# Designs tried in a protein design run: peptides against a protein of PDB entry 7RZF. Part 81

Target 1, 358 residues: chain A of PDB entry 7RZF
Amino acid sequence: PFQEEHLKQLYKIVPIKDIRNLYVTFPIPDLQKYYKSNPGHYLGHLIGHEGPGSLLSELKSKGWVNTLVGGQKEGARGFMFFIINVDLTEEGLLHVEDIILHMFQYIQKLRAEGPQEWVFQECKDLNAVAFRFKDKERPRGYTSKIAGILHYYPLEEVLTAEYLLEEFRPDLIEMVLDKLRPENVRVAIVSKSFEGKTDRTEEWYGTQYKQEAIPDEVIKKWQNADLNGKFKLPTKNEFIPTNFEILPLEKEATPYPALIKDTAMSKLWFKQDDKFFLPKACLNFEFFSPFAYVDPLHCNMAYLYLELLKDSLNEYAYAAELAGLSYDLQNTIYGMYLSVKGYNDKQPILLKKIIEKM
Target 2, 358 residues: chain A of PDB entry 7RZF as posed
Amino acid sequence: PFQEEHLKQLYKIVPIKDIRNLYVTFPIPDLQKYYKSNPGHYLGHLIGHEGPGSLLSELKSKGWVNTLVGGQKEGARGFMFFIINVDLTEEGLLHVEDIILHMFQYIQKLRAEGPQEWVFQELKDLNAVAFRFKDKERPRGYTSKIAGILHYYPLEEVLTAEYLLEEFRPDLIEMVLDKLRPENVRVAIVSKSFEGKTDRTEEWYGTQYKQEAIPDEVIKKWQNADLNGKFKLPTKNEFIPTNFEILPLEKEATPYPALIKDTAMSKLWFKQDDKFFLPKANLNFEFFSPFAYVDPLHSNMAYLYLELLKDSLNEYAYAAELAGLSYDLQNTIYGMYLSVKGYNDKQPILLKKIIEKM

## One batch from the design tools (peptide; aimed at target 1 G48 V69)

Design b2_p27_1_s3 (made by RFdiffusion4, then SolubleMPNN; from b2_p27_1, 10 letters changed)
Fold by OpenDDE base, seed 1:
Structure b2_p27_1_s3 (fold): chain B 358 residues (1-358), chain A 27 residues (1-27)
Amino acid sequence: as target 1 above (358 residues)
Amino acid sequence: SEEKRKEELSKLVLTKENLIIRKEVLE
């Protein structure tokens, strides 16, 4: 559906709100029939990854980008889009060409490594978790969603089709990657800095914009994107839950936390869940130090310690979040507070990682 | 997270010019 004249275009868009965004969009074939393999999800997972060696990690390190989202979006009949969207900093707005170069370097890394079945398996497992614990939407919203899904999926698969990956299709992943090329790019930059510099108005929304052809020299720069050694595939996510067993409610279960351990060095309270019946837990630790808040120096040292600890744990933060785990570290007037929340299965792994950094 | 990704992608709209941008750009 896209003619050559519609490709390699730059759009400068004036927002209503003070936002700075970059959209790098690629027309792709309609992938709806490949929902069982969902190659767009696989690529969106990797391109949108936030861990070490990710595209976002590099762009954040340069101070150019705050957030990144990658994935497929429905288009008109017979095609879709793959989109990479980033929130730009003020500095990032000045480096859009370089940001896009890094995007193509990451895409080139994905081509060089080829499709990874283990990554597909992680996507499958994550989707299975999301499906299993999907909160019941409001009946009206749920009904409308199911009605929409019925247009695309067999009745028997309607409930699962959005979540359950079944087929690893490296050929389809490569096919989509082959569409993620500079010659197939449409770039939109959103910034108030374009106010008064536009010559067109979008027909549906009245948004002011300017359209320009991307110079051939810029396209060539992106086509010649080399392998950047800073980009790496993510490591395996150790935090993905596999055990979802819910322990039966004990007969002696208390409505409030019970003191189950009382020693000179520690007190432990426990409450079994009697309401939600999810394979989730909340671990809360309060550490007391007689040196906490003794003086301004100790306060500052305690603050600095927690900041350094948080920084050292940043490598796990995204993987934990993907797996439905979270942690929090806070200074308290008596010392520090640690919380670990989410699926109970891999909480001990995350807790161990935290303790090893303490 | 994957849920956040899906949520953010759901906020994107297609313009007549086949631009995909956040709805918040337009409203």
Scores: peptide ipSAE 0.315, ipTM 0.907, DockQ to the pose 0.703
OpenDDE base, seeds 2, 3, 4, 5: peptide ipSAE 0.072, 0.027, 0.037, 0.027; ipTM 0.796, 0.731, 0.781, 0.741; seeds 2, 3, 4, 5 fail the geometry check

Design b2_p27_1_s4 (made by RFdiffusion4, then SolubleMPNN; from b2_p27_1, 12 letters changed)
Fold by OpenDDE base, seed 5:
Structure b2_p27_1_s4 (fold): chain B 358 residues (1-358), chain A 27 residues (1-27)
Amino acid sequence: as target 1 above (358 residues)
Amino acid sequence: TEEERREKLSKLVLTKDNIIIEEEVLE
């Protein structure tokens, strides 16, 4: 176990690469035995969420953070870590204390809302999708991974234990949240800006760092983190597929896209998948406008329109991505290109959302 | 991807006494 002297520590680390990262880490108990509930995954899903009202959304709006990852990591024997990792902007590097305050405000929001069974169910469903369509790992890598997992899981569950959530355990979620406190924090800041300001060298890789105690005043500031009204739980992910039916190959299936609709306003080509046999589709739309490329003004207007459209769709982008859906919007010399890809079941929902914003 | 997220998290090994940043040497 970490002693008190190992907690409330700040590490300033010099990277080899030009990166700016913040790691906010919390020692947590070994949760391996709770793999069926995986409370760390639940918390990682919420803390690492990228939708409206998320921690990342707020930190990004401040211009302090580009990316955020939250989750549990294996530690030494008998304990784990919960880690919140962010990619810092240059401005964010100056606001590390405030960034961490926002992290604790979000954690406080999670405490105030309490464990949500619907969020657990979404995690379960997402993991089930990921498991069902897990690419066949290379035999060597797969065997090595299984061998490692066999130390932690019953043989019968080894293949599924990483993906199948079975038990909603709000008590364990709360238990982990109780470990995500300022008094248990270890902070690492990774930046080249610490070059020549370090006093220690790591033994294994020669990484230069400085260790400092976090001031009690700063700890107290984080302990007094209030509810920030900008933080909200995510909305339900409407894009999670539930139907995975693969339609049989039609007898008239063409090796190339066939024109199935030809009208004055639209042409439609279709090709059935004859190779992959996945419940996935690619929808590609080309929109033609005689005004799209008439002059520089119209070109600029078309560009601005697409940028605004993309921005208006950002609220769905992350939820779609989590559900294995993606979209792309591009300007063309003739107008606009739209692509929707991924699991076919919820593509109509995403397409409708796009059209409603157009 | 969740794997990339795990990989990003995997780059920092927190030992009891030290923080080891495992840079994935892409061989």
Scores: peptide ipSAE 0.011, ipTM 0.520, DockQ to the pose 0.379
OpenDDE base, seeds 1, 2, 3, 4: peptide ipSAE 0.010, 0.000, 0.011, 0.010; ipTM 0.505, 0.338, 0.544, 0.526; seed 3 fails the geometry check

Design b2_p27_2 (made by RFdiffusion4)
Pose (drawn by RFdiffusion4):
Structure b2_p27_2 (pose): chain A 358 residues (1-358), chain P 27 residues (1-27)
Amino acid sequence: as target 2 above (358 residues)
Amino acid sequence: SDPTTILRSRMDSEADFYEDLALNLHP
């Protein structure tokens, strides 16, 4: 649907709720026919990746961006999109050309070195382990899912869809990586600061927007010279699991969690798993404090402190959320809260690091 | 474990709406 008359354009949209965002839209051909190599998931794993020396961490270091989501959007049949959607700070709206410039800097940093064998082997291993201990399904919604993807795949791999990968073909990685060029951009800015500046309006919904077609100054400023920032490839993962042993049932087997420790400092509830036999467990905690909801100031500093803890600890723990260990730490009325779940091998390192950062 | 799902939770709730709206805009 994107003919070249309406390419290289930058719209400005006025919202109703106060948000600020930047959408970078590329068009690409259909890659649902390539469901074995999956080049869109490779570029999605290399663009939207938090951690040391990556696209999001440098935009955090310049104070412009809270978070960004990579990957490719799939639309209808026979055509596909690719999106880099970002949200903005107060002075992140002043430097949009520099943000998109850094986006093409990281794209060119990934075009000078191109394919990687160990990233494909690591992602294939991760999907294979994540498929081997695939948990049970709720019977409603699961049959709708496997009837939702029954149109595309044959009868044998109706289940093993986007789980098992056979081959690493760098040609298709290079092909989809070439289609991401500044002749193929469509920038869209959402900001509430364009109240009285909009000429055009939407008939269906009634929203207002613009046409600021990007002059060639900034296009030929985008693709001209792009060496690097302080970017780097992600490093070897250490949260990949290795212990897949189901520990045996002990003498004191109980059907419900029993109180084992009762002190004036803490109490526990424990139950070995009897039904599922998956090498994974969930640990949860609820810390209490009478000072958490005393007045609005003390009920306000709790969200700020807990949010800055999540800010400063996502850079470390994104590899744990990527390997299958997810944690969550949010506030409650009474006190604060913690819940770490996932594979059975790497809970101590993660929970201990959470405490010592806390 | 999908990065788009992990990172999507960090964004505002109306971000998907303006993403679809911007794809359907025409002069």

Design b2_p27_2_s1 (made by RFdiffusion4, then SolubleMPNN; from b2_p27_2, 15 letters changed)
Fold by OpenDDE base, seed 5:
Structure b2_p27_2_s1 (fold): chain B 358 residues (1-358), chain A 27 residues (1-27)
Amino acid sequence: as target 1 above (358 residues)
Amino acid sequence: MDPEEILSKRFNEDSQYYLDLALRLKP
């Protein structure tokens, strides 16, 4: 168990590779018994969210962070960690204290808003989708995994326990949030910039590091984290599939795409899935413009247009990805290419949003 | 995906090592 002396510590670690990572970690109770509610997953979903008003969105806007991950990890016996990990920019490495302040501001926002049942429901639905369409693992690996998890779950639930959320437990969410405080923090910064500035070596791999106590003034600064008005809870994810019906094979199903529509302005090819039998589709659109590649100016304009379009769609990208949807936009010599892939149910919604931004 | 697998997949192998190190380091 971590005692007070083990908390409020900063570790500066020298990597072998040129990476810049920040790990903000909190010891939390063992939550394994609460697998049906999984409060750590709820918090990880929100803290690790990438949509507008998220922690990552704000930190990216500052130019300090590229990526962010939040979630729980197993520790030693009787405790876990909640971890917020970010990939730091060079500028972000200079603003670690401020980055962590923003983390605590976001956590404070979560406290102020309180546990949201709709967020839990989205997590539940996403996990249900993931479970339903989980690929068959290799038998040996699967058996070993199942044998391991039998120690944690009832036999009847062992196959589902990792995925199926059943109980909304706001009390447990609040309990975990109460552990996400500056007084409980352990910070690690991984950067080559600490080379030659370390005083310790890890015994197993020879990793060089320095340990420092976080100053009390810094802890107090984080404790006094206000509500940053830029932070907002995510909006509901409109892309989560609910219909998984697979249409029967047509009697005249062709092994190749068939031309099903031919007009002066459009051609449409269709091929039914005769192999995978998944509630998924791939929509591919080629847009032709005589102006797309006529000269360097038009090429550059087409490029800039596509970049602006991509930027305008960023607000949906993460929600779509979480829901098992993806899109791709590319310039072509003839114009533009658009691809939409994933579960077919909500593809029309994503496609509509793309078209509305075009 | 397992929530842990989601977390794990977001960490590259190198990041996992340094995370594990950070979690194990004691004063």
Scores: peptide ipSAE 0.402, ipTM 0.784, DockQ to the pose 0.483
OpenDDE base, seeds 1, 2, 3, 4: peptide ipSAE 0.399, 0.387, 0.397, 0.401; ipTM 0.787, 0.782, 0.777, 0.791

Design b2_p27_2_s2 (made by RFdiffusion4, then SolubleMPNN; from b2_p27_2, 15 letters changed)
Fold by OpenDDE base, seed 1:
Structure b2_p27_2_s2 (fold): chain B 358 residues (1-358), chain A 27 residues (1-27)
Amino acid sequence: as target 1 above (358 residues)
Amino acid sequence: MDPEEILSKRMNEDSEEYLELALRLKP
């Protein structure tokens, strides 16, 4: 177990590759016995959220962070870690203290709002979808994984325990949140900028690093993290599929796309899935405009239009991705290409959002 | 998804290595 002397530490690590990472880590109790509620997943979902009002959205808006991941990780016997990892920009490397302040402001927002059962339900639904439609793993790898987790789960639950949430436990969420405090923090910064500024070498890999105590003034600054009004809980994810019905294969189903609509303004091809039998679809749209490639000005306007369209859709991108939906938008010499892929149930919602922004 | 699988999938291999290092480092 980490003692008090192991907390409030900063590690400056020199990487081999040109990477810039920040790890903000907290020792937490072993949560393995709480797999049915998985409070670490709930918190990781919110802290790692990429939608409007998220921690990442604010840090990205400042140009400090590219990506953010939050979640639990196994530790030694009797404890785990909660980790917030960010990919730092060059500018973000100069603002690590303020980045961590924003992390604590977001955590403080989560405390102020309290545990939300609807967020737990979304996590439950997303995990149920992921379980139901899990790709076939390699049998050997899967068997070895199952053999490993048999130590943690009842035999009857071993296949489902990693995915199926059953119990909303606000008390456990609050318990983990209570461990996410500045007094319990361990910070690591990975950057080549620390080359020649280290005083220690790690024995296993020869990694150069420096260890420093985080100043009490900085700890106090983080302890006094206020509610930042920019931070908000995510909205409900409208893209989570609920209907998984697979339509029977039509007797007249062709092995190739059939032209089902032919008009002066549109052609529509359809191919029913005869191979995968999944509640998934691929919608592909080619838009034709005689103006798209007529001259360099129109080409640039079409490019700028698509970039603006993509930017206007960013608010939905993460929620769609979480729900197993994706979209792609590309310029073509004839106009524009749109693709929407994933679970078919909520594709019309995403498509409508795209069309409303076009 | 397991939160650990989420972490691993979103972290590159290099980032995971340095995380493991950071977790092992003691004063």
Scores: peptide ipSAE 0.322, ipTM 0.790, DockQ to the pose 0.489
OpenDDE base, seeds 2, 3, 4, 5: peptide ipSAE 0.188, 0.306, 0.308, 0.333; ipTM 0.744, 0.782, 0.785, 0.771; seed 5 fails the geometry check

Design b2_p27_2_s3 (made by RFdiffusion4, then SolubleMPNN; from b2_p27_2, 14 letters changed)
Fold by OpenDDE base, seed 4:
Structure b2_p27_2_s3 (fold): chain B 358 residues (1-358), chain A 27 residues (1-27)
Amino acid sequence: as target 1 above (358 residues)
Amino acid sequence: MDPVEILKKRMDEYSEEYLELALRLRP
């Protein structure tokens, strides 16, 4: 286990590749026995959220971070880590202390709001969807994975244990949140900018690094993190599918798209899935505008319009992705192309959101 | 993609090497 001397440490690591990463890590108790409640997944979902008011949204807005991942990772026997990992920009590398301050501000927001049962239910539903429609893994990789999991779970539960959330345990969420404190932090920064500034070499791979104690003033700054009014809990994900009914194949189903609507303003082609039999659909729209490419001005206006539309839809992109939905918007020589793909149940909701922004 | 797998894959796509190193390093 990590003792006090192992906490409040900063590691500056020289990578082989040109990467810039920040790892903010917290030793936590072994939570394996609580897999049915999985408090680490709950916290990882919120900390790693990409929607409005998220940690990532704020850090991106400042140009400091490209991506963020939060979650638990297995450690040695008897403990785990909670990890917040970010991909740093060049500017972000200069603001690591402030990035970590924002992490603690977000964590403080989670403490202030307390555990939310609706968020747990959302995680449960997402995991249930993921389990139900899990792609067939390659047998070799799957067998190796299962063999590893068998050390932790009963044989009867080994296939479901990673996905089944059954118990809302606010006490365990609060317990993990209580471990996510500056006094319990271990920080690693990975950057080539540390080349020639290191004094240690790792024994296994020869990785060069420097270890430093985090100054008490910096720890105190993080301990005094305010709530920061920019941070908010995510809104409920409206895109999570609940209906997975597969309609029977029509007697007159054609192997090709059939024209089912023909009007002066629209044509509609339809093809039923005769191969995969999944509760998924692909909606493709071609919009024709006589003004889209009349002249360079109109072409630029059409481009700018689409960019603004994409920006306005960014608030839904992550929630849609989590729910197994995607959309694509492209300029065409005739106007605009829109595609919506994924589970069919909530596609109308996403489509409506897109059209409302148009 | 499973959100757990997305999180895992995102964690796996992050240089697992340096994360594992960071977790093993001692003063």
Scores: peptide ipSAE 0.212, ipTM 0.731, DockQ to the pose 0.453
OpenDDE base, seeds 1, 2, 3, 5: peptide ipSAE 0.205, 0.167, 0.211, 0.208; ipTM 0.726, 0.717, 0.728, 0.735; seed 1 fails the geometry check

Design b2_p27_2_s4 (made by RFdiffusion4, then SolubleMPNN; from b2_p27_2, 13 letters changed)
Fold by OpenDDE base, seed 4:
Structure b2_p27_2_s4 (fold): chain B 358 residues (1-358), chain A 27 residues (1-27)
Amino acid sequence: as target 1 above (358 residues)
Amino acid sequence: MDPVEILKKRMNEDTDEYLELALNLKP
């Protein structure tokens, strides 16, 4: 277990590659026995959320962070880590203390809102989808993985334990949140900017690093993290599929797309899946406009329109992606192309959102 | 993709070494 002397530490690490990463880590109790509730997954889902009012959204808006990930990792026996990892911009590297302040402001927001059962249910549903449609792993890797997992889970649950959430445990969520405090923090910054500024070498890989105590004033700054009004819980994900029914193959199903509607203004082609038998669809729309590429002005207007449309849809992009939906919007020489792909159940909802923004 | 899965994927990539280092470094 980490002693107090191991906490409130800053590690400056020199990478081999030109990367800029920040790891904000917290030692937490071993939560393995609580895998059915997985409070670390719940918190990782919220802290790592990419939607409006998320931690990442704010840090991106400042130009400090490109990507953010949150979650638990196994440690040594008897403890785990909760980790917030961000990819830093060059500017973000200069604002690490403020980035971490924002992390604590978001954590404080999570404390203020308390555990949300609906968020747990979304995590449960997403994990169930991920499990159900998990790709076949290579047998050798799979066997080795399962052998490792058998040490942690009952044999009957070993295949599902990593994915299936069963129990909403607000008490455990609060317990983990209570460990996500500045007094428990271990910070690592990975950047080539520390080259020639290190005084230690790691024994195994020869990685150069410097260890410093985080100043008490900085810890106190983070402890006094207020509620930032920019941070909000995500909205409910409307795109999570619930219906996975596979329609039977039609007797007259053609191996190629059939024209099922032909009008002066539209043609509709349809092909049923005869190969994969997945509850997925691919919707492709080609819009023809005689004005799209008439001249450079119209071309630029069509481009600008599409960029504005994409921007207006950005609020849904992450939620759709989490739910296994994707959309693509492209300018074409004839107008616009729209593609909606993924689980068919909620595609109409996403398509409606797109059309409402058009 | 689930943030935790993203973490697991990223952790399995080049960032794994530095994360392991960050987690295991003792004073």
Scores: peptide ipSAE 0.181, ipTM 0.742, DockQ to the pose 0.452
OpenDDE base, seeds 1, 2, 3, 5: peptide ipSAE 0.165, 0.129, 0.174, 0.179; ipTM 0.734, 0.721, 0.729, 0.726

Design b2_p27_3 (made by RFdiffusion4)
Pose (drawn by RFdiffusion4):
Structure b2_p27_3 (pose): chain A 358 residues (1-358), chain P 27 residues (1-27)
Amino acid sequence: as target 2 above (358 residues)
Amino acid sequence: KTPFELVQEKRAEKIESSESIEHVIFS
């Protein structure tokens, strides 16, 4: 649907709720026919990746961006999109051309080195382990899912869809990586600062927007010279699991969790798993404090401190959320709260790091 | 869903939008 008359354009949209965002839209052909190599997932794994020396961490270091989501958006049949969607700070709205410039800097940093064998082997291993201990399904919604993807795949791999990968073909990685060029951009800015500046309005919904077609100054400033920032490729993962042993049932087997420790400092509830036999467990905690909800100031500093702890610890723990160990730490009325779940091997390192950062 | 799709979805939940905005972008 994107003919070349309406390419290289930058809209400005006025919202109702106060948000600030920047969408970067590329068009690409259909790649649902390529469901074995999956080049869109490769570029999605290399663009939207937090951690040391990556696209998001540098935009955090310049104070412009809270978070960004990569990957490719799939629309209808026979055509596909690719999106880099970002949200903005107060002075992140002043430097949009520099943000998108850094986006093409990281794209060119990934075009000078191109394909990687170990990233494909690592991602295929991760999907294979994440498929081997695939948990049970709720019977409603699961049959709708496997009837939702029954149109595309044959009868043998109705289940093993986007789980098992056979081949690493760098040609398709290079093909989809070539289609991401600044002659193929469509920038869209959402900000509430354009109240009285909008000429055009939407008939169906009634929203207002603009047409600021990007002059060629900034296009030929985008693709001209793009060496690097301080970017790097992601490093070897250490949260990949290795212990897949189901520990045996002990003498004192109980059907409900029993109180084992009762002190004036803490208490526990413990139950070995009897039904599922998956090499994974969930640990949860609830820390209490009478000072957490005393007045609005003390009920306000709790969200700020806990949020800054999540800010400063996502850079470390994104590899744990990517390998299958997810944690969550949010505030409650009484005190604060913690819940770490996932594979059985790497809970101590993650929970201990959470405490010593806490 | 795979872990990678879950983290992307978690990030996309942080970024707020509306259907009317997306209709202008993808029209």

Design b2_p27_3_s1 (made by RFdiffusion4, then SolubleMPNN; from b2_p27_3, 12 letters changed)
Fold by OpenDDE base, seed 3:
Structure b2_p27_3_s1 (fold): chain B 358 residues (1-358), chain A 27 residues (1-27)
Amino acid sequence: as target 1 above (358 residues)
Amino acid sequence: MTPFEKVLAKKEKEIETSEEILHIIFS
């Protein structure tokens, strides 16, 4: 476990690759025994959320961060880390202190709201879906993984332990959240901009780095992180599937799409799944407009329209993706193409949202 | 991979940065 001397440290690391990353790391207790409640996953879900009012949404709006990941990671025996990792922009590299301030403001928002059972339930439902419809892994890799986790879980639970949440433990969520404090932080900044400014070399890989103590003034600034009114808990994910019924194969099911509706304004083709028998569908829409490519102005307007439409749908994109739904929008020489893919249960909801923005 | 598995795998891979960087952070 890190002693006090290992806390409040800043590492400036020179990468081999041209990357700009920030790691904000907190030593936490070993949570392995709490796999049934998985409080680190709960916090990682919220901190790493990409929806409106999320940490990432605010940091992106400032042009400082491209991506954000939050979660627990195994350390050595008897402790773990909670890590917030971000991909930094060039501008974000200049604002690392303010990025971390926003992280602590979001963490403070989580403290103020307290543990939410509905968020736990969403995590439980998402993980149950992921488990139930998990893709086949390569047997050798899967067996090796299972063998590696057999020491953590009962044999009867080893297949489910990483997925199936059973217990809402607000006390454990609060316990982990209490470790996410400025006094318990280790910061690493990874950038080629530190080349020639380092004083240490890592023994195994020869990675050049500098270690510095974070100034007490900076720690105090983070300790005094106010509630930022831009941060909000996510809304309930309306796209989480609950119905997984597989409809029986129709007697007249064709191996090819059949025309099931023909009108002056629309044709509908349908093919039932005769192979996979999954509660999934692929909806493809081709929209035709004689104006889409009539001249350069209309072509550019059709492009701009689609970019604005995509932007207007960003609020749903992450929640849909989490729920195993995806959409794609493309310009065509005839107009526009839309696809909606994933679990069929909530596809009508996503499709409705898309159509309402169109 | 389902979109959810892709999100998980992306999140896992983004934390699975170079072992060299992780070694420094965790040393």
Scores: peptide ipSAE 0.092, ipTM 0.657, DockQ to the pose 0.439
OpenDDE base, seeds 1, 2, 4, 5: peptide ipSAE 0.093, 0.083, 0.093, 0.075; ipTM 0.668, 0.665, 0.671, 0.675; seeds 1, 4 fail the geometry check

